# Ledger of designs, part 159: peptides against a protein of PDB entry 3T6J

Target 1, 375 residues: chain A of PDB entry 3T6J
Amino acid sequence: PIVESYIGFIESYRDPFGSRGEFEGFVAVVNKAMSAKFERLVASAEQLLKELPWPPTFEKDKFLTPDFTSLDVLTFAGSGIPAGINIPNYDDLRQTEGFKNVSLGNVLAVAYATQREKLTFLEEDDKDLYILWKGPSFDVQVGLHELLGHGSGKLFVQDEKGAFNFDQETVINPETGEQIQSWYRSGETWDSKFSTIASSYEECRAESVGLYLCLHPQVLEIFGFEGADAEDVIYVNWLNMVRAGLLALEFYTPEAFNWRQAHMQARFVILRVLLEAGEGLVTITPTTGSDGRPDARVRLDRSKIRSVGKPALERFLRRLQVLKSTGDVAGGRALYEGYATVTDAPPECFLTLRDTVLLRKESRKLIVQPNTRLE
Target 2, 372 residues: chain A of PDB entry 3T6J as posed
Amino acid sequence: PIVESYIGFIESYRDPFGSRGEFEGFVAVVNKAMSAKFERLVASAEQLLKELPWPPTFEKDKFLTPDFTSLDVLTFAGSGIPAGINIPNYDDLRQTEGFKNVSLGNVLAVAYREKLTFLEEDDKDLYILWKGPSFDVQVGLHALLGHGSGKLFVQDEKGAFNFDQETVINPETGEQIQSWYRSGETWDSKFSTIASSYEECRAESVGLYLCLHPQVLEIFGFEGADAEDVIYVNWLNMVRAGLLALEFYTPEAFNWRQAHMQARFVILRVLLEAGEGLVTITPTTGSDGRPDARVRLDRSKIRSVGKPALERFLRRLQVLKSTGDVAGGRALYEGYATVTDAPPECFLTLRDTVLLRKESRKLIVQPNTRLE

## One batch from the design tools (peptide; made by RFdiffusion4, then SolubleMPNN)

Design b2_p18_4_s3 (from b2_p18_4, 8 letters changed)
Fold by OpenDDE base, seed 4:
Structure b2_p18_4_s3 (fold): chain B 375 residues (1-375), chain A 18 residues (1-18)
Amino acid sequence: as target 1 above (375 residues)
Amino acid sequence: MKPRGPSPTGVFYFDPGF
């Protein structure tokens, strides 16, 4: 088998300031069959990047074809086991040297395991559909998240010699209509500038890219979905995200005003964006469970994903990218922390919903290392 | 450009609770 590994100080999620890497490593085997669909995604990546809601000037100067491989993990040492990976973490290296993507296939398989009777916060009518398409939709989301999420965008930089990696005279900020007024100076990085929000912000951007681009017919085709199946995959992907945004409340600590998980914070932000879009796109309804205790239901109007959801996400995602590219920490923090704020304000009453989420909390999945054998 | 370390760095998709 083809063996792949990585090891080192890689992820900074455990650092509140997003700067110090945690020592992590894995050994995995390439899943050739599952890699094929990601190879097709890579083949379309350059074109799909153009579908992202920012000008080419805010995208990588040159498309560097990445590697994308599906891996079956044999051993994983770290504080968390991801479903996918995009490396390196340094945006400047991504845009100048390229990057690699991996999908951890057997980790995804674990994530796919869902029992209907334990599935919380969904309408009964959605449960079977959700169970059916959660796996496939998650494959789509992870692929887009890694390749076109983390693998997209440009940082505007002034190097140590004073040279800019963008044309100051011609590049226009699409949000302001003005020339670029801020950038990263020599030695400044995404993490160093955005600090406490950097990881979650980037995850939010990547997740948003996934939701946004999964609406593109070419993406669904790449993953082998057409017609009604494609629409169901889209619906379930979006439904999964809004549900995740509710579930995310588990990882919020009200007393400290702190998020304990970057991805979940990101998903909550996306939920807030989609709720803000209004027009009945997303509804969270407190209910009473069969046990007589608090429950909730998340409803996503599938007919409004394209008409209401997509435009809202487009605007939000563009803002995320523009603020990231320009190193506008003040603007970025204001935007992101605004959506990441958890209050008990009506109509959502998120702190109250958090109590419900905690009440209905499921045990985390136990992931054990597999074995391989020679035949 | 930042110097590369001997080990790769990466952002990962982590899905706690799913």
Scores: peptide ipSAE 0.031, ipTM 0.596, DockQ to the pose 0.371; fails the geometry check
Fold by OpenDDE base, seed 5:
Structure b2_p18_4_s3 (fold): chain B 375 residues (1-375), chain A 18 residues (1-18)
Amino acid sequence: as target 1 above (375 residues)
Amino acid sequence: MKPRGPSPTGVFYFDPGF
């Protein structure tokens, strides 16, 4: 087997300012079959990047073909185990030297193990479809999230010599219609500027890229889906995201007005964006469970994903990227924290829904380090 | 040279939501 590992101060989720990495490491074995799908995605990445909703001037100047591998984790040391990773976590290196993507396949497989009777917050008509396509849709989402999410977008920079990596005279901000008015100075980074929101904001951008690009037929074809199956994978991917946005409320602490998990905050933000789109795209309905206790249902109208959802996500995703590229912390914080705010205002009453989410919370799944044997 | 420094945590974290 091909063995891969990484070790060091890598991820910064435990730093309130999103800058200092915690010590982390894994040892894993390459899953060749699943890696082949990601290789096909990589082969199409340059073309798919052109489908993202920002001008080429806001995309990386040169496409660097990354490595993308599916890994079965043997051991993982850290505060948490991810489903996928994109490294290194240095913007300068990502833009000049490239990056590596990995999907932790057996971690994903654990996440797929959901009992129908325990599946919360979905309409009954969606449960079987959700169970069937959750795994495949998650593979698609992880691939897009890592490769085309984290792997996309340009930061506008003025270097230590005063040179810009963009043409100040010709590059136009698509949101304002004006020339670029802000950028990163030498020594400034994404994390140093956006600080407390940096991790969650970037995860939100990456998740949004996944939802947006999964609508492209070529993406589904790469993963082996066509026709009705492709449409079901798309639907379940979007459904999973809006459900996750509701589940995310578990990780909000009302007393401190803060989020304890960056990805979940990101998913809540996406839910808010899609709710704001209106037109019956997403509906959250408080209900009463069969046990007589509070419950809820999330409904996604699949017929409105392209007509309502995609345009809403497109506008939001473009704004995320533009604010990121220009280093506009004030604008970025205003946008992101606005959608990340949790109140009990109608119609959603999110604080009340949070109580329901907590009430319906399942016991934490345990991930156990496997043993390997020679056959 | 481009600014050096850490990037956002580039992980798709395992969570109970999925």
Scores: peptide ipSAE 0.029, ipTM 0.605, DockQ to the pose 0.676
Fold by OpenDDE base, seed 2:
Structure b2_p18_4_s3 (fold): chain B 375 residues (1-375), chain A 18 residues (1-18)
Amino acid sequence: as target 1 above (375 residues)
Amino acid sequence: MKPRGPSPTGVFYFDPGF
């Protein structure tokens, strides 16, 4: 089999300042069948990048074709096993040298394994559909998240010689209608500037890209979904995200006013964006479980995904990218922390919902690393 | 620490809530 590995100080999620990497490593084998789907996604990447809701001037100047491989992890050392990876974690290198994407297929398989009777916060009518399509939709989401999420966008930079990687006279900020007013100076990086919000902010951007682009028929075709199946995959992907936003409350610490997991914070932010869109797109309803204790139901109106959800996400995603590109830390922090704030304000009463989430919390899933045999 | 101050983690972590 084709073996892939990496090792080193790679991910900085555990650093409050987003700068210090945790030492991790893995050994994995290539899953050829799923890799073929990601190869088709890569082949379409340049075109799909144009579908993202920012001007080409905010996208990478030159498309660098990445590798994208589905891997089955044999061993992983670290604080957590990812479902997908985009490396290197240096924006300058991503822009100039390229990047590699991987989906950890067997990790995903564990992640989407769900028992119907234990599936929380969904309406009964959605449960079977959710169980059926959670895996496939997750594959789509991870592929888009890594390749077109983390793999997209340009940082505006002035180098040590004073040269800009963008035309200051012609590039217009689509949010302000003005010329670019801020950029990264020599030595400044995404993490160094955005610091405490950098990781979660980027995950939010990548997740949003996934939701946004999964609506594109070509994406679903690449993954082998057509007609009603494609629509169900879209629905379940969005439903999974809004549900995840509710579940995310587990990882919020009210006493410290902080989040303990960057991806879950990101998913909560997306939930807030979609709730703000209104028009019955997303509804969270407190209920009473069969045990007489608090419960909740999340409803996503599938008929409003394109009409209400997509425009809301488009606007939000554009803002995320523009603020990132321009190094506007103040604006970025204001935007992101605004949506990441957890209060008990009506109508959602998120702190109260958090109690419900904790009450209905499932036991932590354990990943047992596999063995291989020669046939 | 990442030598150049790493850009955000390009990782989709396993979520126990998913």
Scores: peptide ipSAE 0.026, ipTM 0.615, DockQ to the pose 0.535; fails the geometry check
Fold by OpenDDE base, seed 1:
Structure b2_p18_4_s3 (fold): chain B 375 residues (1-375), chain A 18 residues (1-18)
Amino acid sequence: as target 1 above (375 residues)
Amino acid sequence: MKPRGPSPTGVFYFDPGF
């Protein structure tokens, strides 16, 4: 077997300022079959990047072909085990030297070991479909999230010599119709500028890329899905995201007006974007469970994903990228924190829904390191 | 050029709520 490992100060999610890495390490074995799918995705990446909803001037000048492997984790040391990784976490290096992606495949498998009877917040008619396609849809989402999410987009920079990495005279901001008015100065980074929202904002962008690009037939074909299966994978991927947005409320602290988990905040933001799109795309309905206590159901209208959901996500995702590229912290914070705000305003009544989410919370799953045998 | 500080762009986190 091919063994991979890494160790060091990698992720900054535990740092409130997003700058200090947590010490992390793993040992894993390459899953060749799944890695082959990701290799096909890599082979299509340069073309798929052109499908993202921003001008080429907001994308990397030169595509650097990354590595992408699926890994079965043998051991993981850290405060949290990811499902996917994109490294290095230095924007300049990603843009000039390249990056590597990994999917922790067996972590994904554990995450979805939910019994039908315990599956919360879904319509009964969606449960079997959700269980069937949750795994495959997540493979698609992780691949897109890491490779084309975190691996996409350009930061406009003025270097220490005063030179720009973009043409100030010709590059136009697609949101304003004007020339570029802001950029990163020498020494400024994504984390240093966007600070407290940087992690969650970037995760939101990456998740949005996944949802947006999973609609592309070529993506589903790469993962081996066609026809009705492809449509079901798309549906379940979107359904999982809106459900996750509801579940995210567990990680909001009303008394402190803060979020305790960056990815969950990101998923809530996406839920808010899709709810704002309206037209019956997403519906959250408070219900009463069989136990007589509060419950809820999330419904996603499959027929409106492309007609309503995609355009809404397109506009939102473009705004995220433009604000990121230009280093517009004020605009980015206003946009992101606006969608991340949790109130009890109707019709959603999110604070009330939070009580329901907490009431229906499943027991924390524990990931146990396996005993592995080589034959 | 010295490498810049870390950015929070690396992890698809395992969700305890899944």
Scores: peptide ipSAE 0.026, ipTM 0.609, DockQ to the pose 0.685

Design b2_p18_4_s4 (from b2_p18_4, 8 letters changed)
Fold by OpenDDE base, seed 1:
Structure b2_p18_4_s4 (fold): chain B 375 residues (1-375), chain A 18 residues (1-18)
Amino acid sequence: as target 1 above (375 residues)
Amino acid sequence: MKPRGPSPTGTVWFDPGF
């Protein structure tokens, strides 16, 4: 088997300022079959980047082909086990030297191993479909999230010599219609500027890229899905995201007005964006369970994903990228924190829904290191 | 530019509810 590993101060999710890395490491074995799908995705990445909803001037000047590998993790040391990884976590290096992507395939397998009777917050008619396609949809989402999410976009920079990495006279901000008015100065980074929201904001951008690009037929074809299967994978991917946005409320602390998990905050933000789109795209309905206690159902109208969901996500994702590229912290914070706000205002009543989420919470799963043998 | 500390521009995807 092909063995991969990494070790070091890598992820900054536990740092309130998003800057200091946690010591982390893994040992894993390459899954060749799944890696082949990601290799095909990499081969299409340069073309797929053009499908993202920002001008080429906001994308990297030169595409740097990364590695992408699916891994079955044998051991993982850290505060949490990811499903996908994009490294290094240095934006300057990503733009100039490149990056590597990995999918931890057996972690995903644990994530989608849910019993039908324990699956919360879905309509009964969606449960079987969700169980069937959750795994495949996760593969698609993780691939897009890492490669084309974290791997996309340009930061506008003025270097120490005063030179810009963009043409100040010709590059136009697509949101304002004006020339670029802000950028990163020498020594400024994504983390240093966006600090407390940097991690969650970036995860939200990456997740949004996944949802947006999974609508592209070429993406589904790369993963081996066509026709009705492709449409079901799309539906379940979007359904999973809106459900995750509801589940995310577990990680909000009302008393402190803060989020305790960056990815969950990101998923809640996406839920809010899709709810704001309206037109019956997403509906959250409080219900009463068979036990007489509060419950809820999330419904996603499949027929409105492309007509309502995609345009809403397009606008939102473009705004995220433009604000990121220009280093507009004030605008970025206003946008992101606006969607990340949790209140009990109707019609959603998110604080009340949070109580329901907590009530229906499953016991924490333990991920145990596997016993493996060579055949 | 010289490398800085860890940045969320390269991150991991995970669900703590796994």
Scores: peptide ipSAE 0.035, ipTM 0.659, DockQ to the pose 0.538; fails the geometry check
Fold by OpenDDE base, seed 2:
Structure b2_p18_4_s4 (fold): chain B 375 residues (1-375), chain A 18 residues (1-18)
Amino acid sequence: as target 1 above (375 residues)
Amino acid sequence: MKPRGPSPTGTVWFDPGF
């Protein structure tokens, strides 16, 4: 088998300032069958990057073909096990040297395991479809998230010699219609500038890329989905995201006005964006469970994903990228913290919904390290 | 510590909510 490993101070999710890496390591074996799908995705990456909702000037100047591999994890040491990884965690290196993507396939498989009777916050009509397509849709989402999410976008930089990596005279900010007015200076990084929001903001961007690009037929074809199956994968992917946004409330601490998990904060932000889009795209309805206690249902109108959801996500995703590229911390913080704010304001009453989420919380899934055998 | 350069958050963590 092909063995992959990494070790070191890699991920900074647990650092409040997004700077200090947690010591992490894994050993994994390549899943060849699933890796072939990701290889096809890589082969299409340069073209798919053009589908992202920002000008080419905000994308990497040169496409650097990355590696993408599906891995079955044998051992993992860290505070949590990811479903996907994009490394290195340095945007400058990603732009100049390239990057590697991995999907932790057996971690995803564990995440896919859901009992119908325990599946919370979905309509009954969606449960069977959700159970059927959760796994496949998540494979698509992870692939897009890593490769085209984290792997996309350009940071505008002025180097130590005063040279820019963009043409100051011709590059226009699509949000303002003006020339670029801010950039990263020598020694400034994404994490150093955006600090407390950097990790969650980037996860939100990557998740949004996944949702946005999963609508593209070529993406679904790469993963082997056509016709009705492709549409079901799209629907379940979006449904999973909006459900995740509700579930995210578990990871919010009202007393501290703080989020404890970057990805869940990101998913809540996306939920807020899609709720703001209106037009009946997403509905969260408080209900009463069979036990007489509070419950809730999330509904996503499938017919409005492309007509309502996509444009809303497009605008939001473009803003995320533009603010990131230009190093506009003030604008980025205002945007992101605005959507990340949790209040009890109607109609959603998110703090009340949080109580419902906590009440309906499932037992934490445990990942047990697997064994391998030679046959 | 992340070296000089913009941040990569290139990891989808296992979410018990999924």
Scores: peptide ipSAE 0.035, ipTM 0.630, DockQ to the pose 0.561; fails the geometry check
Fold by OpenDDE base, seed 5:
Structure b2_p18_4_s4 (fold): chain B 375 residues (1-375), chain A 18 residues (1-18)
Amino acid sequence: as target 1 above (375 residues)
Amino acid sequence: MKPRGPSPTGTVWFDPGF
């Protein structure tokens, strides 16, 4: 077997300022069969990057073909085990030297094991479809999230010598119609500038890229889905995201006005964006469960994903990227914290929904490290 | 030279809710 490992101070999720890495390490075995799908995605990455909703001037000047591998993890040391990883976590290195993507396949497989009777917040008619396509849709989402999410976009930089990595005279901000007015100075980084929102903001951008690009037929074809199956995978991927946005409320602490998990905050933000789009795209309905206690249902109108959802996500995703590229912390914080705000305002009454989410919370799944043997 | 700095954690954490 091909063995891969990483070790070091890598992820900064535990740092309130998003800058200091937590010590992590893993040992894993390459899953060749699953890696082949990601290799096909990598082969199409340069073309798919052109489908992202920002001008080429806001994309990397040169595409660097990354490595993308599916791994079965044998051991993981850290505060949390991921489903996917994009490293290194240094934007300068990602832009100049490249990056590596990994999917922790056996971690994903554990996440897919959902019992129908325990599946919360979905319409009954969606449950079987959700169970069937959750795994495949998540593979698509993780692949896009890591490769084309974290792997996309350019930071505008002025180097130590005062030189810019963009043409100040010709590059136009697509949101303002004006020339670029802000950038990163030498020594400034994404995390140093955006600080407390940096991790969640980037996860939100990456998740949004996944939802946006999964609508492209070529993406589904790469993963082996065509026709009705492709449409079902798309539907379940979007459905999973809006459901996750509701589930995310578990990780909000009202008394501290803070989020305890960056990815969940990101998913809530996406839910808010899609709710704002209106037109019946997403509906959250408080209900009463069979036990007589509060419950809720999330409904996604499949027919409105492309007509309503995609344009809303496109606009939002473009704004995320533009603010990131220009180092506009004030604008970025205003945008992101606006969507990340949790109140009890109607019609959603998110604080009330949070109580329902907590009430319906399932027991924590435990991941146990495997032992291997020679056969 | 591009500025060196930490990037947000590029990981999808295990989510049992997914």
Scores: peptide ipSAE 0.033, ipTM 0.642, DockQ to the pose 0.684; fails the geometry check
Fold by OpenDDE base, seed 3:
Parts: structure tokens; C-alpha cells; sequence
Structure b2_p18_4_s4 (fold): chain B 375 residues (1-375), chain A 18 residues (1-18)
């Protein structure tokens, strides 16, 4: 078997400024069968990058074919076990040297073991479909998130010699219609500029790429879904995201006005974007559970994903990328913190919903490290 | 690998809520 591992100061999620890495490591075995789907995704990556809602001038200058493998994790040492990884985390290295993607396949499999009776906040009519397609839709989302999310977009940079990696005279900001007014200077990074919002903002961009590109028929074909199955995978992927946005409230601390988990904050932001789109795309309805306690239901109108959801997400995702590329911290913070704000304003009353989320919280799951042997 | 600046944002997909 092919064994993969890494060790070191890798992820910075535990640093409030997103700069200091946590010491972590893993040992895993390559799952060749599952890796084949990701290899097909890699083969289509250059073409799929062109489908992203920003000008080519805001995309990487050169496509560098990455490695993408599915891994069965044998051991993971760290504060949390991810479902997918894109490394290195340095944007400059991703642009110039390339990157590697991994899907932690057996971690994903564990996440799917939700029992129907414990599945919260979904309509009864959606539960069976959700259970059936959660796994496959998650594979699609992780693949897109890592490869085409984290693996996409360009940072505008002025190097130590004063040279730009973009043409200042011809590149136009699609949001303003003006020339590029800001960029990263020598020594500035994504994390150093965007600091407290950097991790969550980037996760939000990557998740949004996943939702946006999963609508593309070629993506579903790569993963082996066609016809009604493809549409169900799309629906469940979007449904999972809006549900996750509600569940995310668990990780918000009202007293400190802060988020404790970058990915969950990102998912809440996406929920807010899709709610803002209106037209009955997403609805959250407070209810009373069979136990007489507060409950809620999230409904996604599948018929409005393409007509309402996609355009809203497209505009939002483009704004995220443009602000990232230009190093516009003020604009980026205003946009992102605006959607990340949790209030009790109607109609959603998110602080009240948070109480419901906490009330319906499942017991903490423990991930047990497996044992294996060579036969 | 030589970073151009401070350690970057951790690029990992983690789902404690799904």
C-alpha cells in the first residue's frame, strides 16, 4: 500500500490572527479506488476553473496540475481531524509551485453515520433523500472545495523589486470598473492582511466554489452521477450547506461576539447570502418538537437553486475573490463581517434560533483511531 | 518550503456539524 504522512506546524485555525500553525501530523493509506474520481476531477480542473465567476486576470496565471488522493487515515494527531486538506497553505507557493489535495475518506464515512431519528432541522420529506445522498454529495463538495476552492484565484502582488504580477494598466476590477487600487506588498500575505477573518473568509470562498461548481453537469459526471441522481446530489449538497449554516450557531459566542470555528462561520455566512436572495429559496421555521421543546425546520426549494441561488452565490463569490485578490481588507471585512453578524432581528431571530440549536445539540462524537494490518 | 510571510490560513475542510 502507498503510505502518506505529514508532520509539523501546518494549520493556523487555532491562532486568532490565523498566522501561527498548530503542530499536527497524520499517517494514512491511499485508497486507490476512491482516488480515481479525484484524478478525473484534476484532469478537468483547468477547464472548470474557467467556470468560476471572475475574470481570467483574477485567476492563477498558470495551471499547475496538483496531486489529489483519497486517504484512509490510520492516525491523526491534532485538535481536529479534517475531511480534506489542501497544502501548502502559502498562497504564493500554491501559485508558483503547485499544491496537493487529499480527501480523508474514512473520516467522511464516519460523518455520514447519522441516524434518521437523530437528524435535526430537516423536513421529514427530505430526511431519506438526505441520508441517501449525504455521503456522495459530501465527496463532491470536498473535492471541489479543496481543488477548485482553495486551488483557485490569484493574489495581486508587488514584489521586493517593485514589479507587479499583473498589468496595472489593463486589469480592471469587475466590481468597481476601475483599475486595481490595492495589492499585496512584499512580505504581506493573505493571513497577515485579513488576520482575524482570513481563515473563515477563505473557507467561505472554498465552500461557495463547491456549491457553485456542483451545478455544472461535468462535475457530477466526473463523480458518476447522471439524470435524477445528479439533481438529487446537487439538492442534498445545497441542503446540507444551509442546514450547516443553522447548526453553525453552536459555534458562535454572543457574549464575545466571536466565532469558535472557521468553517462553521463560513457556512453561516453562506446561509445568510442564500436567505438574502429571498424568493422562497431558503426558509427557516421555528417549530415545537414532539417533546414539547423548541425545534426548527430548514427548507430549500430545489426548483430555485439555479434560478435564485446560483446568481446570488455567483455575485457573492465574485466579490469574495476580488476583495481577496486586491488585498482590500476594509472591503473584505465589511462584506464578510456583515454576513457573519448574529443578531436577533426578525424574521430569522438567529440568537433565538441559537438557543434551539443548542437545545437540539447532539452528544459530542469521538473519532477512534483504527487499527490495521498487512495481509 | 519557504513561506513568503507568516504561516498562512490552514487550508483544511473540517465539519464538526455535518
Amino acid sequence: as target 1 above (375 residues)
Amino acid sequence: MKPRGPSPTGTVWFDPGF
Scores: peptide ipSAE 0.032, ipTM 0.622, DockQ to the pose 0.543; fails the geometry check

